# Designs tried in a protein design run: peptides against a protein of PDB entry 5CWW. Part 5

Target 1, 194 residues: chain A of PDB entry 5CWW
Amino acid sequence: VPKLQGPFDFDLNPEDEQDDEVELKDIYVIGEKPRVADLMRGEEEELEMMKEDQHNGLSLNIICLLSTSGQVKICLDIDGVEAQWLPPRSKNKRLFAPPPEPPSLLTFQTFDTLKPAEVTPDGWPMFSEDATSPYSFYVTHPAGITYISLTPWVFRLESELQSDSEAGTEFRIDLLAKGQGSERDRIFTQTRTQ

## One batch from the design tools (peptide; aimed at target 1 S163)

Design b2_p19_2_s1 (made by RFdiffusion4, then SolubleMPNN; its pose is not in this set)
Fold by OpenDDE base, seed 2:
Structure b2_p19_2_s1 (fold): chain B 194 residues (1-194), chain A 19 residues (1-19)
Amino acid sequence: as target 1 above (194 residues)
Amino acid sequence: TKKLAEKLAELVKREKAAR
């Protein structure tokens, strides 16, 4: 039986965003890039195709959250949350270790996909995948469709995670934090025919 | 932004130390 996971703690949530006020409507998870070393144990021939894919993924899960207002929150899974299963009903009363601290998500970026005038009380924005890139997706709302791409910063963050050198890391991370760099483009707007 | 940079730097440091 799968174990229910959560609550998650949001590290660096904006002070003005009390988690209690944001009604979430959807979640979109971008899984971490598989470690090639674990996949390579069997087939030498897949090495070359996997090397090209190796440059394009983040070694962290990304959790995207979508509110009723069309706000997107991009979070990084810094703790490496894995699927948990209920332990088999073994009789040993293992002293409940204090429940582990809830896993933390690092809030990387927050932005709106809707204008204030487009927000409706009955609005139900939803995520949808982009079949062409794991790091791109759409937010669909009755008012319009917004394309989002994380690719501009994902590659740079992965490069820092994979680098053996500390030289310039602090500076590049500072630039990442300041720029955040997700692309956002409104590809469709519903025209209200008056 | 500064706090985010600090947390990202910590993350990078942790991930490098785990290798």
Scores: peptide ipSAE 0.527, ipTM 0.936, DockQ to the pose 0.744
OpenDDE base, seeds 1, 3, 4, 5: peptide ipSAE 0.527, 0.525, 0.526, 0.526; ipTM 0.936, 0.935, 0.936, 0.936; seeds 1, 3 fail the geometry check

Design b2_p19_3_s2 (made by RFdiffusion4, then SolubleMPNN; its pose is not in this set)
Fold by OpenDDE base, seed 4:
Structure b2_p19_3_s2 (fold): chain B 194 residues (1-194), chain A 19 residues (1-19)
Amino acid sequence: as target 1 above (194 residues)
Amino acid sequence: SEEKRRRVLEALKRALAKL
């Protein structure tokens, strides 16, 4: 039986203290791709095929959160929430392992998909996948549809995670963080029928 | 390595906290 995972702790930026009141409406999860290091336990041929697939994703889960206001929060699962299975009810010793610390989600980016005038109390924004990319998705709201792509930074972050060299990593990570490079495009806006 | 990965993630955390 899958173990219920959560609650998640959010490592929010201090400016996001106002986000504690944000009513979440939807969650979109982009599952991690296998890490090269985890695949190095396989045969060399399987390693080559897996290396090609690994260049196309992030070895971290991405958790996208969507509020009623159309705010999107992009979070990274830095602790690596693996699918946990409930241990079989073997009668023996509940070693009270301290409850695993709730996995920490690192907030990478926060942005709005709606204008303030488009936000309605009854508005229900929702995520939907992009069939063309696992790192792209849509936010649909009665006011409009917004395309989002994480591609501009995902591959750069993965390159750093897989790098054997620490040279320049801090600089590149600083640029990545400052760039906040998710693509956002309003592809549809509802015409105000008067 | 896992240690390098951890260092990258810590660097990212520090970089984001400075924003």
Scores: peptide ipSAE 0.612, ipTM 0.954, DockQ to the pose 0.765
OpenDDE base, seeds 1, 2, 3, 5: peptide ipSAE 0.612, 0.612, 0.612, 0.611; ipTM 0.954, 0.954, 0.953, 0.954

Design b2_p19_3_s4 (made by RFdiffusion4, then SolubleMPNN; its pose is not in this set)
Fold by OpenDDE base, seed 3:
Structure b2_p19_3_s4 (fold): chain B 194 residues (1-194), chain A 19 residues (1-19)
Amino acid sequence: as target 1 above (194 residues)
Amino acid sequence: SEEKRKRVLEALKKALAKL
């Protein structure tokens, strides 16, 4: 039986203390790709298949949150939330291991998909996957559709996670954090019928 | 290595906290 996971601790920037007013409407999870180190224990064939996949996906789960206002939060699962199963009903009172510390989600980026004039109290923004890329998705709202791509920074972050080089890591990570290079493109805008 | 990964993630956490 799957174990209920959570609560998750959000390592939200202290500026997000104002986000207590953000009503979340949808969640979109991009599952981690297998780590190269985990593949090294597998058959050579799996390693070759992943090398051919030009886009080695991020070895971290990405959790996207969407508010009623069309605000998107991109969060990273740093602690690596694994699927937890309820311990088998073995009658042995294994001392309740202290509940594992709630996994910390790191907010990587926050941005809006709607203009202030497009935000409505009855708005229902939703995530939709992009069949062409696991790291791209759409935010659909009655006012329009926004394409989002995480690919620019995902690739760079994974490169750092897989790199054996310590040289320049802090600098490159600082640039990655500052750049917050998620692509956003409004692909459709609903014309207000006058 | 797992230690390298941890260092990268800590660096990322620190970098984001400075924003």
Scores: peptide ipSAE 0.603, ipTM 0.952, DockQ to the pose 0.761
OpenDDE base, seeds 1, 2, 4, 5: peptide ipSAE 0.602, 0.602, 0.601, 0.601; ipTM 0.951, 0.951, 0.951, 0.951

Design b2_p19_4_s1 (made by RFdiffusion4, then SolubleMPNN; its pose is not in this set)
Fold by OpenDDE base, seed 3:
Structure b2_p19_4_s1 (fold): chain B 194 residues (1-194), chain A 19 residues (1-19)
Amino acid sequence: as target 1 above (194 residues)
Amino acid sequence: SKRDKVLQALKEALKKLRE
């Protein structure tokens, strides 16, 4: 049985996010790609095939949160939360392992997909995957559909994580953080037929 | 690790943007 993971600690929440209880409606998880270092223990042929795949993925889990208002929060799992399974009901060894420290999520970006006038109390924004890219997805709401792509920064971040050189890392990471981040495109807007 | 340094740098960069 999968172990319920959480609560997650959110690191670096924007100060200005008023305690308005952001009601979450949906969660979208993009699983990490295997790290090159973990693959080097495998056969040489698997290493070459994975090198090509590694250029297309992030070695961190990405957790996207969607609120009732259509706000998207992009979070990074920096602690590398592994899927935990409930220990088999073996009777005896209550290993009182101290509860693992709650995993920390780093909030990378927050943005809106809806205009204020489009937000309704009964709105049901939902995530949906893009079959053409693992780092692209849609936010669907009755008012419209927004395409989102994480590709512009994901590739750059992974390049830094895999780099053997520390030279210029701080500068490039600073540029990455200051950048526009994720691409957003409203691909459909529902025309209210008056 | 190098990875930890990158992640720490990212955390610090994001913190500065919110300050």
Scores: peptide ipSAE 0.595, ipTM 0.944, DockQ to the pose 0.803; fails the geometry check
OpenDDE base, seeds 1, 2, 4, 5: peptide ipSAE 0.594, 0.594, 0.595, 0.594; ipTM 0.944, 0.944, 0.944, 0.944; seeds 1, 2, 4, 5 fail the geometry check

Design b2_p19_4_s2 (made by RFdiffusion4, then SolubleMPNN; its pose is not in this set)
Fold by OpenDDE base, seed 2:
Structure b2_p19_4_s2 (fold): chain B 194 residues (1-194), chain A 19 residues (1-19)
Amino acid sequence: as target 1 above (194 residues)
Amino acid sequence: SKRDRVLQALYDALKKLRS
């Protein structure tokens, strides 16, 4: 039986953000790029194609959360949310294994896709994929459509993950966090027919 | 700042992932 993983503990909820009961409406998951090592059993040609593709992906899962208000939270799965199967009912294992620490998602970025005036009680914001890029997607709402791209930071983050040098890591991460976060562009706005 | 906390968390996360 697959173990329901959750609740995700957002360790990096800034304490100052009132846990406003952000009602989540949708989740968009960008899976980690498979490690080339796992694919090394494939033909050499597939390895070369994957090496070229390695520059094009993040080795971490990305979890995007969408609220009823159109707020997007971009989270990184650092611990790897592996599908935990319920351990086989071995009779003797102490019932009180501390609840597995909920996988800690690192909130990388939070932003709004709707203006306050566009938020409606019956609004249903939804994620939709971009077929052209795994790191781009849309937030669709009756008020409009917002294009989101993670490309400005994903590749830089991956380069840090693959770097063996600790030298300058703090500086580069600072630049990553200070830099432009996710690209966000409103591509369509519903004209309120007066 | 909120930003500093995110930075620290990223830094800590990277250290864990490189380890």
Scores: peptide ipSAE 0.224, ipTM 0.806, DockQ to the pose 0.098
OpenDDE base, seeds 1, 3, 4, 5: peptide ipSAE 0.220, 0.216, 0.181, 0.220; ipTM 0.804, 0.802, 0.751, 0.805; seeds 1, 3, 4, 5 fail the geometry check

Design b2_p19_4_s3 (made by RFdiffusion4, then SolubleMPNN; its pose is not in this set)
Fold by OpenDDE base, seed 4:
Structure b2_p19_4_s3 (fold): chain B 194 residues (1-194), chain A 19 residues (1-19)
Amino acid sequence: as target 1 above (194 residues)
Amino acid sequence: SKRERVLEALKQALAKLRS
């Protein structure tokens, strides 16, 4: 029986705990898309077509975290991607099955949407979706609105995940990691009327 | 799996950037 992945309890990697206690204000989740290879088992021609189709989302859940300071952290749910089959019902009711360890999130990118001078203790940044793209969203704050798009790297990452070729994969992944190519554009800034 | 290798490579690549 496929394990219903319930609401993801996200344990942030403790390695990220070394960063100053980032007070989280909001979370935005982009659900995984089905793996093309899994969908197209038996149809190699369609698989190739779908590999070229940028409309295939990432076969990983993306968790975006927003702090009070307007910091955005883009995290990937790596553990959630494996079809977790329910462990076979061992006859022995192990009463203490440790709660499934929350999926480990891999921080892909961190960036700020606010300038230091725009950060206020009473700030209330929020995520909002972009109806035109599942991998684009907005961060709204009294100081301004920032458009964010993950599209520059999502497709590339999925392409690597779906590719049968290992040639150059490491190099492309290195470039992907270094580029951290999420788009970030301030589309509105609140003018302080002096 | 290849997928696992890709994800591991990504993890390693990101780790290198933090260091």
Scores: peptide ipSAE 0.602, ipTM 0.946, DockQ to the pose 0.662
OpenDDE base, seeds 1, 2, 3, 5: peptide ipSAE 0.602, 0.602, 0.601, 0.602; ipTM 0.946, 0.946, 0.946, 0.946; seed 1 fails the geometry check

Design b2_p19_4_s4 (made by RFdiffusion4, then SolubleMPNN; its pose is not in this set)
Fold by OpenDDE base, seed 4:
Structure b2_p19_4_s4 (fold): chain B 194 residues (1-194), chain A 19 residues (1-19)
Amino acid sequence: as target 1 above (194 residues)
Amino acid sequence: SKRDRVLQALKEALRKLRS
């Protein structure tokens, strides 16, 4: 049986956002791609194929959270929450392992997909996948549809994670953080039928 | 690990951005 994972702790939320005030309506998970280092245990041919795939994803899980107000929070699973299976109920050793510290999610970016005037109490925003990219998705709300792409920063971050060189890493990461480079585009707006 | 250093750098960068 899969272990229910959570609650998650959110690191570095915007100061003005109390987690308790944001009603979440949907979650979109982008699973991590295998890390090159983990793949390097294979044969040389597998290594070359894996190097090509390294450029196609992030070796971190991405957790996207969507609020009732249409706010999207992009979080990175820095702890590497692997699918934990409930240990078989073997009778005896309740080793009270201290409850594993809740996995921490690093809040990378927060942005709105709705204008304040579009937010309604009955509004129910939802995520939907983009069939063309694992790092792109849509937020659908009665007021409109917003396209989101994480591509602009995902590959750069992965490049840093996989790089053997530490030269300039801090600088590039600083630029990446400051850029907040997720693409956001409102592709449809509901016409107010008066 | 280098990975940990990158993630730490990212965390620090984000912290600075939000301070």
Scores: peptide ipSAE 0.599, ipTM 0.947, DockQ to the pose 0.825
OpenDDE base, seeds 1, 2, 3, 5: peptide ipSAE 0.598, 0.597, 0.599, 0.599; ipTM 0.947, 0.947, 0.947, 0.947; seeds 1, 2, 3, 5 fail the geometry check

Design b2_p19_5 (made by RFdiffusion4)
Pose (drawn by RFdiffusion4):
Structure b2_p19_5 (pose): chain A 174 residues (1-35, 56-194), chain P 19 residues (1-19)
Amino acid sequence: VPKLQGPFDFDLNPEDEQDDEVELKDIYVIGEKPRNGLSLNIICLLSTSGQVKICLDIDGVEAQWLPPRSKNKRLFAPPPEPPSLLTFQTFDTLKPAEVTPDGWPMFSEDATSPYSFYVTHPAGITYISLTPWVFRLESELQSDSEAGTEFRIDLLAKGQGSERDRIFTQTRTQ
Amino acid sequence: SAHREKVLRALREALRRQR
């Protein structure tokens, strides 16, 4: 039985989130690819409100077990800092009028690319893609350049990143 | 690697400046 890791702290998490934004209904994870795509796990979170949050696993989740009984507890040991994810982007997929209090939006994978996926909700369906942004970040991680890292990363963070488009809307039908 | 760590650190700081 491996150690339970969490609750993960969301670095740069949006402040003053509402109840239906904090409450989660689905999770979709795009695993890191071997060193084609991003060499990082991408953790996608779907709230009751239809809010989608794209998180990057900067630290890297790896195998971990609780300590054996052979280990003696040390008083002057530092407290274990909670695990962390980097909140890259957060965006709504529903208008306020489309949010149902007990709605169960769902993630769905795209057959052609793991970096594209869908959100389904009684209010409608939404297509989402992380490309090419995830490729741009991977190229910088593999960059052969001696310098310019901070400069190039600043442009990528200023980039709009993921793209989202509604493909279907259900009208006056719950 | 050191390059990778620099990139990921720079990304975190860049995102912080966007808030």

Design b2_p19_5_s1 (made by RFdiffusion4, then SolubleMPNN; from b2_p19_5, 9 letters changed)
Fold by OpenDDE base, seed 2:
Order: C-alpha cells, then structure tokens, then sequence
Structure b2_p19_5_s1 (fold): chain B 194 residues (1-194), chain A 19 residues (1-19)
C-alpha cells in the first residue's frame, strides 16, 4: 500500500522573509538527471549521448511553487523524495522508529512574476514547460507571460555536487546561497485596452 | 543570519549526500 508523504518542511532562503500564508496555485517539477549507473545497460553510444545530457542536468529534483500572487519559489529536493510503501504488517516489532523527519525542501530562490497592480483575486497563474530546455519554463497569467531559466545556477550547483574537492566548497556554496541566479524575463504583457 | 546558516547547512548536507 502506498504511504502518504508529507507534509514537507521548507527551509527558507534567507532572502525569504515571508512566512506568510502563500496560497499555491501550481507546481512544476524538474526531475533529477538519470544516474549514469542505471544507464550502463544501454549501448555505449547511447551512454555517451546521455553523459553529455547528464552534464547539463542537476542530480537533485527541483520543485517550483507558484502562488496566486505570481510568486515563484524554487525548491531543491535535498533528500530525494521517493515513493514510500507502508511496511508489511509484520505483527510484533513496533519498534517505533521515530517518524522519519518529514522530507525537507530547500527554498533556493523566491521571486515575483507579477507587479502588485497585475495581481487579481481571480488570477490563475500557471506554469508551462519550455520544450527547448528542461531547466527553463514560463509563468502564464492574464496580465502577461514570464520566462524563467534556472540554467545560470544549475550548472554551478551540479559542479559543486560532483566536486571531490572540499577546497573552496564553503565559499562556492555561500555564493550559490546568496545568488539570485535564475533568469527572469517578462516576454509578454497584456495591453490593457483603455 | 540564522536562515542563511540553515541554507548553507542544507547545501553542505546535500553535497555530503552526493559524494
């Protein structure tokens, strides 16, 4: 039987002062790059192509959250949320393993896609994919469309995650944690017909 | 400052899990 997962804890970015009740409207998940070891059963040629594609991907799932106000939160799945199953009803070992700590999502970045004057009570912002890049997407709203790209920091984060060197790690992590690295461009604005 | 330390720690822990 599948186990219900959640609630998720959010480790807020230090720039996210808003503990405020954010009404979420949409979620966009960017899956982690496949593990090379799982692909080793393929032909060597497919393995090389997949290695090139894997160098461009993050080994963590990214969870993007979108509020009614057009606020986007970019979260990193640090623990790797996997499908959990209820343990088989073995009778006697109620070893109360402490309830596993709820999976924590690291809030990497928060930003707005709408101006305050564009926010409407009946607004339904939604995510849409970019077919050309797994790490780019759009936020669509009646007021306009915003392009978002995670590419500026994803590569740097992955490089750090794959680094065997501890030298400078703390400094590089600090740069990543401080960086509002996502690209954000309003590509369309609905002209209010006067 | 405290929130920053949590993020840095979470990133450090993430790095430790992937190595």
Amino acid sequence: as target 1 above (194 residues)
Amino acid sequence: SEKRQRVLQALKEALAKTR
Scores: peptide ipSAE 0.274, ipTM 0.794, DockQ to the pose 0.096
OpenDDE base, seeds 1, 3, 4, 5: peptide ipSAE 0.270, 0.266, 0.272, 0.270; ipTM 0.792, 0.793, 0.795, 0.796; seed 1 fails the geometry check

Design b2_p19_5_s2 (made by RFdiffusion4, then SolubleMPNN; from b2_p19_5, 10 letters changed)
Fold by OpenDDE base, seed 5:
Structure b2_p19_5_s2 (fold): chain B 194 residues (1-194), chain A 19 residues (1-19)
Amino acid sequence: as target 1 above (194 residues)
Amino acid sequence: SEKRKRVLEALKKALAKTR
């Protein structure tokens, strides 16, 4: 039987502590791409198909959270959420294993998709996929549709995760953290029919 | 990987400084 996973601990910004009141409405998960080393155990044909896809993938799960206000929070699964199964009802509860630490999500970026005047109490923002890119998606709200792309930073982060050199890593990671390089574009705005 | 762990710890520290 699959084990229910969660709640997750969030490593939120101290500035986001004011967000204790933010009601989440939707979640969008971008699964990690398999590492080449994990694929080396597969068929050679599957390896070649995945190599083309791997050059544009992140070896971390991305969890996008959407609030009622249209705020998007981009989180990274640092610990790697693996599928957990309920232990068989075998009587030997190893009483002494400390409970596994709950998986933690690292907040990478937070941004708004709505203007304050567009936020409505009955507004229900939702995620939808982009069929052309696994790292792009849309936020749909009655006020409009916003395109989001994570591609500007995903490749750079993966390059650091795969690099054999530690030289300059700290500097490049500092630039990546400061850059907040997700693309955001309002592609549609609902005109109020007078 | 020990290296991946170091990169992720560096990222965590960098994000904490931008907060």
Scores: peptide ipSAE 0.589, ipTM 0.945, DockQ to the pose 0.774
OpenDDE base, seeds 1, 2, 3, 4: peptide ipSAE 0.589, 0.589, 0.253, 0.587; ipTM 0.945, 0.945, 0.786, 0.944; seeds 1, 2 fail the geometry check

Design b2_p19_6 (made by RFdiffusion4)
Pose (drawn by RFdiffusion4):
Structure b2_p19_6 (pose): chain A 174 residues (1-35, 56-194), chain P 19 residues (1-19)
Amino acid sequence: VPKLQGPFDFDLNPEDEQDDEVELKDIYVIGEKPRNGLSLNIICLLSTSGQVKICLDIDGVEAQWLPPRSKNKRLFAPPPEPPSLLTFQTFDTLKPAEVTPDGWPMFSEDATSPYSFYVTHPAGITYISLTPWVFRLESELQSDSEAGTEFRIDLLAKGQGSERDRIFTQTRTQ
Amino acid sequence: SRTEKLAEKLAELVKKRKE
């Protein structure tokens, strides 16, 4: 039985989130690829409101177990800092009028790319893609350049990143 | 700003990977 890791602290998490934004209904994870795509796990979170949050696993989740009984507890040991994810982007997929209080939006994988996926909700269906943004970040991680890292990263963070488009809307039908 | 902090965090990751 491996150690339960969490609750993960969302670095740069949006402040003043509403109840239907904090409440989660689905989770979709795009695993890191071997060193084609991003060498990081991408953790996608779907809220009751239809809000989608894209998080990056900067630290890297790895194998971990609780300590053996052989280990003696040390008083002057530091408290274990909680695990962390980096909140890259957060965006709505539903208008306020489309949000149902007990709605169950769902993630779906795209057959052609793991960096594209769908959100399904009684209000409609939405296509989402993280490309090419995830490729641009991976290229910078593999950059051969001696310098310019902070400069190039600043442009990438200023980039709009993921793209989202509604493909279907259900009208007056719950 | 939030964007600046995000950029900093990403830059730190890139620097670590380049080492």

Design b2_p19_6_s2 (made by RFdiffusion4, then SolubleMPNN; from b2_p19_6 with E8K E19A)
Fold by OpenDDE base, seed 4:
Structure b2_p19_6_s2 (fold): chain B 194 residues (1-194), chain A 19 residues (1-19)
Amino acid sequence: as target 1 above (194 residues)
Amino acid sequence: SRTEKLAKKLAELVKKRKA
């Protein structure tokens, strides 16, 4: 039986966000690309193919959260939340094992896809995938559709994660953190026909 | 700043993954 995972703790959540204020409506998960090192059990040809493919993804799971207000939160699974199966009923309830700390997500970026005036109580924002890129997606709402792409930073972060050299890593990470982050474009706005 | 904290966390992550 799959273990129900969560709740997740959010590291670096925006300071002004009271956990109680954000009603989540949808979740979009971008699975990690396997590390070549983890695949070394494959044939050399598969390893080479995967090395090339690794340039196209992040070796971390990305968890995107969407609120009823159209707020998107991009989180990184830094702890590596693997699909956990319920441990076999070991008879010995280790009664005293502190409950495992909930897995932490690192909040990379938070942004709104709706204007305040577009937020309605009956609004139903939803994620939808972009078939052309695993790191791009849409947020759909009656007020409009927003395209989001994580590509501006994902590649850079992965490059650092895969780099054998620490030279310049701190600087590049600083630039990444200070950057605009994800691309966001409103591709459709519902015109209120007066 | 939040960005500095983020940078620090990311740097720690990178270090952890390289170790």
Scores: peptide ipSAE 0.590, ipTM 0.944, DockQ to the pose 0.762
OpenDDE base, seeds 1, 2, 3, 5: peptide ipSAE 0.589, 0.587, 0.587, 0.588; ipTM 0.943, 0.943, 0.942, 0.943

Design b2_p19_6_s3 (made by RFdiffusion4, then SolubleMPNN; from b2_p19_6 with E4D K16R E19A)
Fold by OpenDDE base, seed 5:
Structure b2_p19_6_s3 (fold): chain B 194 residues (1-194), chain A 19 residues (1-19)
Amino acid sequence: as target 1 above (194 residues)
Amino acid sequence: SRTDKLAEKLAELVKRRKA
């Protein structure tokens, strides 16, 4: 039986965000690109396709959270959350092992896709994929559709994760953290028919 | 600042992956 995972701890959550105030409506997960070494057991053709894809992917899972208000939170799985199975009900609960620390997500950025006037009680924002890019997606709401792309920072972060040199890493990471983050573009706005 | 803390956490992540 799969173990229910969560709740997750959010590292670097915005200080002004009261956890109790944000109701989540949807979750969008961008899985990490598998390392070629892990696929060496696969067919050569799959390996070549994955090599091409590996140059264009992050070696971390990205978890996007969408609130009722249209707020998007982009989180990184820094611990590498794996599927856990319930241990067989063997009687020897080692009572004394401290409960494992809950997995943590690193909050990379938070932003809004809706204006305050567009937020409605019956509004149901949803994620949808972009078929052209694994690191781009849409947030759909009755008020409009917003395009989001993680590409401005994802490839830069992956470059640092794969680099054999530590020279300049701290500087480039500082620039990444202080940058504009994800691209956002409202591609459609619903005209209120009077 | 939050961005400084973020940079620190990302730097730690990079170091951990290279070890």
Scores: peptide ipSAE 0.606, ipTM 0.947, DockQ to the pose 0.769
OpenDDE base, seeds 1, 2, 3, 4: peptide ipSAE 0.606, 0.605, 0.604, 0.605; ipTM 0.947, 0.947, 0.946, 0.947; seed 3 fails the geometry check

Design b2_p19_6_s4 (made by RFdiffusion4, then SolubleMPNN; from b2_p19_6 with T3V E4D E19A)
Fold by OpenDDE base, seed 1:
Structure b2_p19_6_s4 (fold): chain B 194 residues (1-194), chain A 19 residues (1-19)
Amino acid sequence: as target 1 above (194 residues)
Amino acid sequence: SRVDKLAEKLAELVKKRKA
């Protein structure tokens, strides 16, 4: 039986947001790019295709959360949340094992896709994928559609994760954190029939 | 600041991945 995972602890959540007050409506997971070593069980042809694509993905899972208000929270799975199964009812419950620490997500960025006037009680924003990019997606709401791309900072972060040199890493990471760099574009706005 | 802490966490992550 799959183990229910969560709730997640959000590391570096904005101070102004009480997690308990945010009603989540949708979740969008961008899986980490598989490591070549993990793909060695695949056909050589798939391996070659993945090698070419290796330079374009992040070696971290990204968890995007969407609230009723159209707030998007971009979180990084820094701990590597794996699918867990319920431990077999083996009798030796080590009674004294400290409860496993809840999985933590690092809150990278939070932003709104809706204007305050567009937020409605019956609004149901949803994620949808961009078939052309694994790191781009849409937020669809009755008020409009917002395109989001994580590509700019994903690339930079991955470059640091894969770099052999520590020289300048701290500086570049600082710039990345300050800039964040997610693209956001409202591609459609529903015209209110007056 | 939160941003500074974020940078620190990311830097730590990078270090851990390289180790």
Scores: peptide ipSAE 0.591, ipTM 0.944, DockQ to the pose 0.794
OpenDDE base, seeds 2, 3, 4, 5: peptide ipSAE 0.588, 0.587, 0.589, 0.589; ipTM 0.943, 0.943, 0.944, 0.944

Design b2_p19_8_s1 (made by RFdiffusion4, then SolubleMPNN; its pose is not in this set)
Fold by OpenDDE base, seed 1:
Structure b2_p19_8_s1 (fold): chain B 194 residues (1-194), chain A 19 residues (1-19)
Amino acid sequence: as target 1 above (194 residues)
Amino acid sequence: REEKRRKVLEALKKALAKK
């Protein structure tokens, strides 16, 4: 039986301290690309086909949160939350192991997909995947559809995570964190038929 | 590799906290 995981602690940026009252409506998870080197330490043949795909993904889980107001929060699973299974009944529950610290999610970016005038009390924004890219998705709301792409920073972050050199890492990470972050484009706006 | 990865993630945490 899978273990129920959570609650998650959020490492929020100071700008996001106002988020304590944000009602979440949807969640979108982008699973980490497996490090082929770690998974394939026994199957040589499948290693070659997956090498091409290794360069195009993040080795961290991404958790996207969507509020009723159309606010998107992009979070990174830094601790690497793995699927946990309930321990088999036979192993003596170490009765006194402190509960593992709740996994912390790092908020990478927060942004709005709706204008203030488009926010409605009964609004139900939802995520939908982009079939063409694992790191792109849509936010659909009655007011419109917003395209979001994480590709501008995901590649750079993964490059740092895979780098063999520490030279300049702190500088590049600082630039990445302070950068524009995700691409966002409103691809459709519902015209109010007067 | 794990130690380097940890350092990158720590740097990211610090950078985002300063934002």
Scores: peptide ipSAE 0.606, ipTM 0.949, DockQ to the pose 0.735
OpenDDE base, seeds 2, 3, 4, 5: peptide ipSAE 0.604, 0.602, 0.605, 0.605; ipTM 0.949, 0.949, 0.949, 0.950

